# Peptides against a protein of PDB entry 3VA4, part 38

Target 1, 107 residues: chain A of PDB entry 3VA4
Amino acid sequence: EPIGQLRLFSGTHGPERDFPLYLGKNVVGRSPDCSVALPFPSISKQHAVIEISAWNKAPILQDCGSLNGTQIVKPPRVLPPGVSHRLRDQELILFADFPCQYHRLDV

## One batch from the design tools (peptide; made by RFdiffusion4, then SolubleMPNN)

Design b2_p8_3_s3 (from b2_p8_3 with L3V)
Fold by OpenDDE base, seed 2:
Structure b2_p8_3_s3 (fold): chain B 107 residues (1-107), chain A 8 residues (1-8)
Amino acid sequence: as target 1 above (107 residues)
Amino acid sequence: PVVDVPDP
């Protein structure tokens, strides 16, 4: 069962989407085989990864060398490629120009 | 059909 969720907010692209996050690597990208598939031209095929090692540990977000970057909103920061960022519950993330929010699920 | 597009 999912341990977390990534919400893609509604926008010009369309309505809100919610993606379940599981133990292991949850790849974010334009490629359709990504667990978080964002089929938008500004998203890299393999854009970022959210890795969840255990249900009681904060997920780790890493940018995978995406062209348009991965950013944390508060405080604003562009994540350097490959650098681990611990996700906080309710954290707001920009994948390229797409605002998303991570939240932990109660399981 | 599938298409291969470059990264942005």
Scores: peptide ipSAE 0.191, ipTM 0.822, DockQ to the pose 0.175; fails the geometry check
Fold by OpenDDE base, seed 5:
Structure b2_p8_3_s3 (fold): chain B 107 residues (1-107), chain A 8 residues (1-8)
Amino acid sequence: as target 1 above (107 residues)
Amino acid sequence: PVVDVPDP
């Protein structure tokens, strides 16, 4: 069973997509082999990573040096490449211009 | 083989 979920909200690109998050590294990117595959031109091939080291620990989000960046919505902040950001439950994230939300699943 | 696509 997944430990968390990343939701890509619906938009002009199409409908909502929900991605399960597991222990280890969940790569966000345009490459089709990414755990969170976002096949959009503005997304870098390997854009960011959500790492979950244990089911009872907050995931860590890092931008991987993406071209169009990774941002936290509230409070607004651009994540510097490679800097760890501890994800809060219900965190709203922008990968480039794509709004997403992380939430922890009941395990 | 997979074709590499440039980043934006």
Scores: peptide ipSAE 0.189, ipTM 0.822, DockQ to the pose 0.165
Fold by OpenDDE base, seed 4:
Structure b2_p8_3_s3 (fold): chain B 107 residues (1-107), chain A 8 residues (1-8)
Amino acid sequence: as target 1 above (107 residues)
Amino acid sequence: PVVDVPDP
């Protein structure tokens, strides 16, 4: 069962998409086998990872050394590669230039 | 479909 959701907002790329997030590693990237597949040229094949543990359901976001970066929107901050960021419910994230939002599901 | 392309 999904523990959370990552929403990709609509934009020039197309319509909004929602991705379920599960326990373990949810890889964000351009590669089609990523849990959160963002098939866009500015996204690295393996761009970032959202990891959720059973002990603490709050996700940990890490950039994986992506070319165009991963950023927290509020307050604005670029995540250094490999540095853990604990996601808050409703947190806004930029993967490259693509705005997304994390939503915690009630499970 | 998504194909493997170089990173930007």
Scores: peptide ipSAE 0.253, ipTM 0.835, DockQ to the pose 0.193; fails the geometry check
Fold by OpenDDE base, seed 3:
Structure b2_p8_3_s3 (fold): chain B 107 residues (1-107), chain A 8 residues (1-8)
Amino acid sequence: as target 1 above (107 residues)
Amino acid sequence: PVVDVPDP
């Protein structure tokens, strides 16, 4: 069962999409084999990773050296590549120019 | 076939 969810907000690219997040590494990227596949030219093939080590622990977000970066909206900050950021429930994230939101599921 | 696409 999914432990969390990543929501890609609707925009010029199309409608909202919800991606389930599971234990282990959930890769965000343009490559079609990514757990969170974002098929957009501004997204790196392997853009970022959301790692969930346990259902009762906050996920860890890391940028994978993406070209257009990964940012946290509030407080605003650019994530340096490879640096662990502990995700908060309802956290707003920018992958390149695409706004997303992490949500912890209550299972 | 799969086409190799560069990063942005």
Scores: peptide ipSAE 0.201, ipTM 0.825, DockQ to the pose 0.168; fails the geometry check

Design b2_p8_3_s4 (from b2_p8_3 with L3R)
Fold by OpenDDE base, seed 5:
Structure b2_p8_3_s4 (fold): chain B 107 residues (1-107), chain A 8 residues (1-8)
Amino acid sequence: as target 1 above (107 residues)
Amino acid sequence: PVRDVPDP
């Protein structure tokens, strides 16, 4: 059962995509085996990770040393590689230039 | 600026 969801907004790349997030590590990247597979050339094969340690704890986002980076939109911040960022509900995230939004699911 | 990621 998914605990959260990551939405990739629609854009020039195509339509909106929704990715379920589960307990454990949800890898964001261009590799097709990633939990959040973003098959775009500006995304690193292993770009970032969203780790959910428990259903009642905020997910932790970490950039994995991606080429084009991971950013939080409000307030704007570039995430240094490997530094934990606690995701807030409805948080807007940029993976490279791709805008996404995290939201917690009611379970 | 964003650029394509080179593959090995």
Scores: peptide ipSAE 0.577, ipTM 0.931, DockQ to the pose 0.933
Fold by OpenDDE base, seed 4:
Structure b2_p8_3_s4 (fold): chain B 107 residues (1-107), chain A 8 residues (1-8)
Amino acid sequence: as target 1 above (107 residues)
Amino acid sequence: PVRDVPDP
């Protein structure tokens, strides 16, 4: 059962997409085997990771040393590689230039 | 600036 959701907003790349997030490691990247597969050339094969633990279910986002970076929109912040960021519900994230939003599911 | 990621 998914614990959260990552929404990729619609844009020039195409329509909106929703990705379920599960307990454990949810890799964001261009590789097709990523949990959150973003098949776009500006996304690194393994771009970032959203890890959700069973004890608090609050996601931790880390950039994996991506080329084009991972940013939080409000307040604006570029995430240094490997530095943990606790995601807040409804938080807006940029993977490279792709805006996304995290949503915590009620489970 | 955002650029395409080069692949090996």
Scores: peptide ipSAE 0.573, ipTM 0.929, DockQ to the pose 0.894
Fold by OpenDDE base, seed 2:
Structure b2_p8_3_s4 (fold): chain B 107 residues (1-107), chain A 8 residues (1-8)
Amino acid sequence: as target 1 above (107 residues)
Amino acid sequence: PVRDVPDP
């Protein structure tokens, strides 16, 4: 059962997509076997990871040394590779040039 | 076999 969700907003690439997030590591990347598969050339094969240790704990986002980076929108900041960032509910994230939003599920 | 696509 998913305990979070990552939304990829609609854009020139196509419509909105929602990805379920589970306990453990949820890898974000262009590789098709990623939990959050973003099949776009500007996304690294293994771009970032969202790790969820418990349903009642804030997930940890880490950039995996991606080429085009991972950013938090508000307030704006670029995440250094491998540095843990605790995600807030409804946090807006840029993976390369793709805007996404994390939200907790009520489970 | 499919070749590995490099990161950008």
Scores: peptide ipSAE 0.177, ipTM 0.760, DockQ to the pose 0.166; fails the geometry check
Fold by OpenDDE base, seed 1:
Structure b2_p8_3_s4 (fold): chain B 107 residues (1-107), chain A 8 residues (1-8)
Amino acid sequence: as target 1 above (107 residues)
Amino acid sequence: PVRDVPDP
């Protein structure tokens, strides 16, 4: 069952979408086989990864060397490729120019 | 600035 959720906010691309996040690796990218599939031309095929472990259910976000980057909104900063960032509940993330929000599920 | 990703 899902441990968390990633929400893609509505925008010019279309309506809001919610993606379930599971134990293990949840790949964010334009490739259709990604757990979080964002089929937009500014998103890299393998853009980022959100990994959730059994011992620490707070996800670790890493950019995978994407072209347009992965950013944390508050405080604003670009994540260097491959550097781990521990996600906080309700944290706002930019994948390229697409704003998203992580939500921890209580299961 | 954001740009489209060039695919190989």
Scores: peptide ipSAE 0.576, ipTM 0.929, DockQ to the pose 0.884

Design b2_p8_4_s1 (from b2_p8_4, 3 letters changed)
Fold by OpenDDE base, seed 1:
Structure b2_p8_4_s1 (fold): chain B 107 residues (1-107), chain A 8 residues (1-8)
Amino acid sequence: as target 1 above (107 residues)
Amino acid sequence: MPPAKPAP
């Protein structure tokens, strides 16, 4: 079952969407086969990855060298490609200009 | 931040 959730907030692109996150690699990208498929032109085919290990349910976020970047909202900063960022519960993330929120599930 | 561009 899912360990976490990534919420894409509603916007000009459409309504809010929730994506389940599982153990292992959860790829974020424009490609339809991504775990978190964001079918928008500004999102790279393989944009970022959220990795969750069996021994540590706190996810690691890495940008995969995306064109328009991956940002953390608090404090505001761009993640350098390939640098690990440990996600906190309720953390707000920008993939390009698309705001998302990570939520850890208590299961 | 500059406007986002279509990505490959």
Scores: peptide ipSAE 0.349, ipTM 0.870, DockQ to the pose 0.975; fails the geometry check
Fold by OpenDDE base, seed 3:
Structure b2_p8_4_s1 (fold): chain B 107 residues (1-107), chain A 8 residues (1-8)
Amino acid sequence: as target 1 above (107 residues)
Amino acid sequence: MPPAKPAP
């Protein structure tokens, strides 16, 4: 059962895509075996991870040492590699140049 | 904005 969702907004790459997020590690990256597979050159093979340890806890986002970085939009902040960031509901995230949004599902 | 460089 998905606990959250990551939305990739539409852009020049194509239409909006929604990725379900589950308990455990949800890897964001260019590699096709990633939970959130973003097959774009600017995305690192293993770019970031969204870890959900329990249904009632906020997910933790970490950049995995990506080349083009992971950023929070509001307030604007570049995430240092490996540093835990607790995701807020409706949080806007940039993986490299790709805007995404996390939202919690009511389950 | 981050640079749009191909990543490893």
Scores: peptide ipSAE 0.348, ipTM 0.877, DockQ to the pose 0.860; fails the geometry check
Fold by OpenDDE base, seed 4:
Structure b2_p8_4_s1 (fold): chain B 107 residues (1-107), chain A 8 residues (1-8)
Amino acid sequence: as target 1 above (107 residues)
Amino acid sequence: MPPAKPAP
């Protein structure tokens, strides 16, 4: 069962989408086999990873050396590639220019 | 940040 959710907000690309997040690695990227598939030109094939462990349910976000970067909105900052960022519930993330929100599910 | 470019 999913233990988290990543919401892609609606925009010029189309409507809102919700992606379930599971234990283990949830890859964010343009490649269709990504757990969080964002089929947009500005997204790298393998853009970022959200890893959730059984020992620590707070997800760890890492940028995978994406071209257009991964940002946290509050406080605003670009994540250096490969540096772990622990996601907070309701945290707002930019993958390239696409705003998303992490939601911790109550399971 | 500059506008996003098509990514590889």
Scores: peptide ipSAE 0.346, ipTM 0.870, DockQ to the pose 0.953
Fold by OpenDDE base, seed 5:
Structure b2_p8_4_s1 (fold): chain B 107 residues (1-107), chain A 8 residues (1-8)
Amino acid sequence: as target 1 above (107 residues)
Amino acid sequence: MPPAKPAP
């Protein structure tokens, strides 16, 4: 059962997409085998990872050394590669130029 | 932020 969800907002690329997040590593990237597959040129094949260790713990977001970076919107900052960021519910994230939002599911 | 470019 999914524990969280990552929403890719609608844009010039197309409509909104919702990705379920599970226990373990949820890889964000352009590669089609990623849990969160974002098939866009500006996204690195392995861009970032959202790791959920337990249902009662905040997920950890790490950039995987992506070319175009991973950013938190509020307050704004670029995530250094490999540095753990604890995700807050409703957090807004930029993977390259693509705005997304994490939310915790009530499970 | 800088313009995004195609990534490897």
Scores: peptide ipSAE 0.351, ipTM 0.874, DockQ to the pose 0.962

Design b2_p8_4_s2 (from b2_p8_4 with S1R D6P)
Fold by OpenDDE base, seed 5:
Order: sequence, then structure tokens, then C-alpha cells
Structure b2_p8_4_s2 (fold): chain B 107 residues (1-107), chain A 8 residues (1-8)
Amino acid sequence: as target 1 above (107 residues)
Amino acid sequence: RPPALPAP
């Protein structure tokens, strides 16, 4: 059962896509076996990870040493590789230049 | 800002 959702906003790459997030590690990356597969050349094969330890705890986002980085939009912040960032509901994230939004599901 | 480059 999904506990959260990551939305990739529509853009030049195509339409909006929603990815379910589950307990454990949800890898964001270009590799097709990633939980959040973003098949774009500017995304690292394993770009970042969203870890959800419990349904009642905020997920942790970590950049995995990606080439083009991971950023929080508001307030603007570049995430240093391997440093834990606690996601807020409705948080806007840039993976490289791709805008996404985390949404907590009411489960 | 220049476009992001292809990544490993």
C-alpha cells in the first residue's frame, strides 16, 4: 500500500506522472528499475532516494551524489550528497531541472 | 542557467 506520492509535473518531456511511494527505500533515477524512474539523460541512474520508515513519519530525501543535483524549491536549497532532508507535505523538489512534488497520502 | 548535462 502506498504511503506517499511523487508527482513529476508536465513539461517539454511530456505529461504529468505520479509515482507511488512505499515503506523503505524509493530510489529516484534514470535506471528503469528505480521506484521513481525518470528516463531523462540529465538524471543520474541512481539520483536520489526517498526513505519512508513509517506511515506517521516524514520521509527522508537524500541525493546520491547525482551529477546535476537535487534541490528544494521553497525556500531554495541545494541538498548536499548523502545529507538527510526531511520532506514536508507538498514539498517541491528539483531533480536536475525536473520539478516534482511530494504528497503524503492519507492512509 | 545552462541546461543540465547528461549524467552517469
Scores: peptide ipSAE 0.235, ipTM 0.858, DockQ to the pose 0.876
Fold by OpenDDE base, seed 2:
Structure b2_p8_4_s2 (fold): chain B 107 residues (1-107), chain A 8 residues (1-8)
Amino acid sequence: as target 1 above (107 residues)
Amino acid sequence: RPPALPAP
């Protein structure tokens, strides 16, 4: 059962997409076997990871040394590779230029 | 910000 969700907002790339997030590692990347598969050239094959250790803990976002980076929108921050960032509910994230939003599911 | 490029 999914514990969270990552929403990719609609844009020039196409319509909105929602990705379920589960306990453990949820890899964000261009590779098709990623939990959050973003099939866009500017996304690294293994771009970032959202790790959820428990249903009652904030997920950890880490950039995996992506070429085009991972950023938090508000306040704006570039995430250094491998540094843990605790995701807040409703947090807005840029993977390269792609705006996304994390939200915790009510389960 | 520079445009994003194709990534490995």
Scores: peptide ipSAE 0.225, ipTM 0.852, DockQ to the pose 0.938
Fold by OpenDDE base, seed 4:
Structure b2_p8_4_s2 (fold): chain B 107 residues (1-107), chain A 8 residues (1-8)
Amino acid sequence: as target 1 above (107 residues)
Amino acid sequence: RPPALPAP
């Protein structure tokens, strides 16, 4: 069962979408087989990864060398490719210009 | 900031 959620906020692209996050690797990208499939041209096929381990359920976010980057909103920061960022509950993330929010599920 | 471009 999912232990986290990534919410893509509504925008000009369309309505809000919620993506479940599971233990292991959750790939964020334009490719349809990504766990978090963001089918938008500005999103790289494999844009980022959210990894959740059994021993540490706080997700690790890494940009995968995306063209348009991955950013943390508060405080504002661009994530260098491959650098681990530990996600906080309710953290706001930009994949390219698409605002998302991580939510830890109570499970 | 310019708009994001199509990505690989």
Scores: peptide ipSAE 0.236, ipTM 0.856, DockQ to the pose 0.899
Fold by OpenDDE base, seed 1:
Structure b2_p8_4_s2 (fold): chain B 107 residues (1-107), chain A 8 residues (1-8)
Amino acid sequence: as target 1 above (107 residues)
Amino acid sequence: RPPALPAP
């Protein structure tokens, strides 16, 4: 079952969407086969990856060299491509300009 | 900041 969830907040693009996150790599991108499929032109086909290991359920986020970047909201900062960022529960993320939130599922 | 552009 899912270990985490990524919420895409509602906006001009449409309603809120929730994506389950599992062990292994959860690819974020415009490509429809991504685990977190964000079908918007400003999102790279392979934009970022959220990786969760079996021994550590806290995800690692990496930007995959996206055109429009991946940012952490609090405090605001751009993630350099390929640099690992350990996600905190309830962390707010921007993929390009799309606000999302990671939530850890304690099941 | 300008709006994000279409990405590859």
Scores: peptide ipSAE 0.256, ipTM 0.857, DockQ to the pose 0.899; fails the geometry check

Design b2_p8_4_s3 (from b2_p8_4, 3 letters changed)
Fold by OpenDDE base, seed 5:
Structure b2_p8_4_s3 (fold): chain B 107 residues (1-107), chain A 8 residues (1-8)
Amino acid sequence: as target 1 above (107 residues)
Amino acid sequence: APPARPAP
């Protein structure tokens, strides 16, 4: 069962998409086998990872050395590659130019 | 922010 969800907001690329997040590594990237597959040229094949170690712990987001970066919106900052960022519920994230939102599921 | 480029 999913522990969280990542929402890709609607945009010029198309409609909103929701991705379930599970315990372990949830890879974000352009490669079709990624847990969060974002099939857009500006997304790196392996762009970032959201790791969930337990249902009661905040997920960890790491950029995987992506070309166009991973950013937190509020307060705004670019995540250095490989540095752990503890996700807050309702956190707004940019993968390259694509706005997403993490939320915890009540399961 | 700079425009995004195709990524490897």
Scores: peptide ipSAE 0.332, ipTM 0.866, DockQ to the pose 0.966; fails the geometry check
Fold by OpenDDE base, seed 4:
Structure b2_p8_4_s3 (fold): chain B 107 residues (1-107), chain A 8 residues (1-8)
Amino acid sequence: as target 1 above (107 residues)
Amino acid sequence: APPARPAP
């Protein structure tokens, strides 16, 4: 059962896509085996990770040393590699230049 | 800003 959702907004790349987020590690990256697979050249094969625990359903986002970075939109902040960021519901995230939004599900 | 480039 998904605990959260990551929405990739529509853009020049194509339509909007929603990715379920589960307990444990949800890897964001270009590799097809990533939980959140973003098959775009500017996304690193393993770009970032969203980790969710049963103890704390609020996700922890970490950039994995991606080339083009991970940023929080408001307030704007570049996430240093490996530094934990606790995601807030409805938080807007940029993976490289791809805008996404985290949504916590009621479960 | 320059566009993001292909990543490893």
Scores: peptide ipSAE 0.352, ipTM 0.863, DockQ to the pose 0.889
Fold by OpenDDE base, seed 3:
Structure b2_p8_4_s3 (fold): chain B 107 residues (1-107), chain A 8 residues (1-8)
Amino acid sequence: as target 1 above (107 residues)
Amino acid sequence: APPARPAP
């Protein structure tokens, strides 16, 4: 049962894609076995992780030491590697240069 | 900024 969703906005790479997020660790990266697989050269194989510990807790986003970084759009902030960021509903995130949005699902 | 380079 998905608890959240990560949306990759449409762009030159192609159309919008929506990824379900589940309890546990949802890895974001270029590797095909990632929960959120972003098959783009500028994305690190293991780029970031969205950890959801419980359905009623805010997810935690951490950059995994990616080359091109993870950023929050509003307010603008670069996430230092390994530092926990509590995601807000509708939060806009940049993985490298790829804009995404986290959405909490009503379950 | 220049485009992001390929990452490991």
Scores: peptide ipSAE 0.349, ipTM 0.865, DockQ to the pose 0.873
Fold by OpenDDE base, seed 2:
Structure b2_p8_4_s3 (fold): chain B 107 residues (1-107), chain A 8 residues (1-8)
Amino acid sequence: as target 1 above (107 residues)
Amino acid sequence: APPARPAP
């Protein structure tokens, strides 16, 4: 059962998409086998990872050395590769230029 | 921010 959700906002790329997040590692990337598959050229095949260790713990986001980076919107900052960032509910994230939002589900 | 480019 999903513990969280990552929403890709609608944009020039197309409509909004919602991706379920589960316990363990949820890989964000262009590769089709990623949990959060973002099939866009500017997204690295293995772009980032959202790791959820427990349902009652905030997920950890790490950039995997992506070319175009992973950023937090508020306050704006680029995440250094491999550095753990604890996600807050409703947090806005940019994977390359694609705006997303993490949401904790009520389960 | 610099323009995004195709990534590996």
Scores: peptide ipSAE 0.346, ipTM 0.868, DockQ to the pose 0.957; fails the geometry check

Design b2_p8_4_s4 (from b2_p8_4, 3 letters changed)
Fold by OpenDDE base, seed 4:
Structure b2_p8_4_s4 (fold): chain B 107 residues (1-107), chain A 8 residues (1-8)
Amino acid sequence: as target 1 above (107 residues)
Amino acid sequence: PPPARPAP
């Protein structure tokens, strides 16, 4: 079962979407085989990764060298490629120009 | 930052 959720907020691209996050690697990207598939031109095929381990259920977010970057909203910060960022519950993330929110599920 | 561009 999912450990977390990534919500893509609604926008000009369309309605809100929720993506389940599981133990292991959850790849964020434009490629259709990504766990979090964001089929938008500004998203890199493999844009970022959200990794959740059995030992630490707090996800680790890393940008994978995406073209348009990955940012944390509060406080605003661009994530350098490959640098681990531990996600907080309800954290707001920008993948390129797409706002998302991480939610930790109570499981 | 500049506007997003189509990405590889």
Scores: peptide ipSAE 0.368, ipTM 0.875, DockQ to the pose 0.943; fails the geometry check
Fold by OpenDDE base, seed 2:
Structure b2_p8_4_s4 (fold): chain B 107 residues (1-107), chain A 8 residues (1-8)
Amino acid sequence: as target 1 above (107 residues)
Amino acid sequence: PPPARPAP
């Protein structure tokens, strides 16, 4: 069952989408086989990864060397490639220019 | 930031 959720907010690209996140690696990218498939040109095929090691631990977000980057909104910062960032519940993330939000599910 | 470009 899903442990978390990544919400892609609505925008010029289209409506809101919600992606379930599971234990293990949840790859964010343009490739259709990604767990979080964002089929937009500015998203790298393998853009980032959200790794959930346990249901009671904060997920780790890592940028995979994406072209247009991965950013945390508050406070604003660009994530260096391969550096672990612990996600907070309700954290706002930019994958390239696409705003998303991580939500821990109550399971 | 500059506009995002198509990525590989």
Scores: peptide ipSAE 0.368, ipTM 0.875, DockQ to the pose 0.950; fails the geometry check
Fold by OpenDDE base, seed 5:
Structure b2_p8_4_s4 (fold): chain B 107 residues (1-107), chain A 8 residues (1-8)
Amino acid sequence: as target 1 above (107 residues)
Amino acid sequence: PPPARPAP
């Protein structure tokens, strides 16, 4: 039962991909066992984490000390490692240079 | 901007 979705927009790397997000920790990273596996060199093996504690609570995004960082697009902001950021529905995120969008699912 | 470097 996915609570949210993370969309990786299409680009030079390939077509759009959608990843389901569940209760608990959803790790974003280059490692194939990550919940959100982004198999690109500029993505750290363990890049960031999206934690969803409840279906009615905004998810928390934290950068895990990635090399190329995690940024929020509007308004633009670099996320300091380990600092909690509450995700808004439709929020645009950059993991390194890869644009993604968080979407809350109606469950 | 230059391309992001490979990460660990």
Scores: peptide ipSAE 0.367, ipTM 0.874, DockQ to the pose 0.841; fails the geometry check
Fold by OpenDDE base, seed 3:
Structure b2_p8_4_s4 (fold): chain B 107 residues (1-107), chain A 8 residues (1-8)
Amino acid sequence: as target 1 above (107 residues)
Amino acid sequence: PPPARPAP
């Protein structure tokens, strides 16, 4: 059962996509075997990870040393590689230049 | 800002 969702907003790359997030590590990256596969050149093969330890705990986002970075939109902040960021519901994230949004599911 | 580069 998915605990959260990561939305990739629509853009020049194509339509909106919604990715389910589960307990454990949800890897964001260009590699096709990533939980959140973003097949775009500016995304690193292993770009970031969203780790969910329990259904009642906020997910942890970490950049994995990506080339083009991971940023929080508001308040604006570049995430240093490997530093844990606790995600808030409805948080807006930039993976490289791709805007996404995390949403907690009520399940 | 300049466009993002292709990443490894």
Scores: peptide ipSAE 0.372, ipTM 0.874, DockQ to the pose 0.880

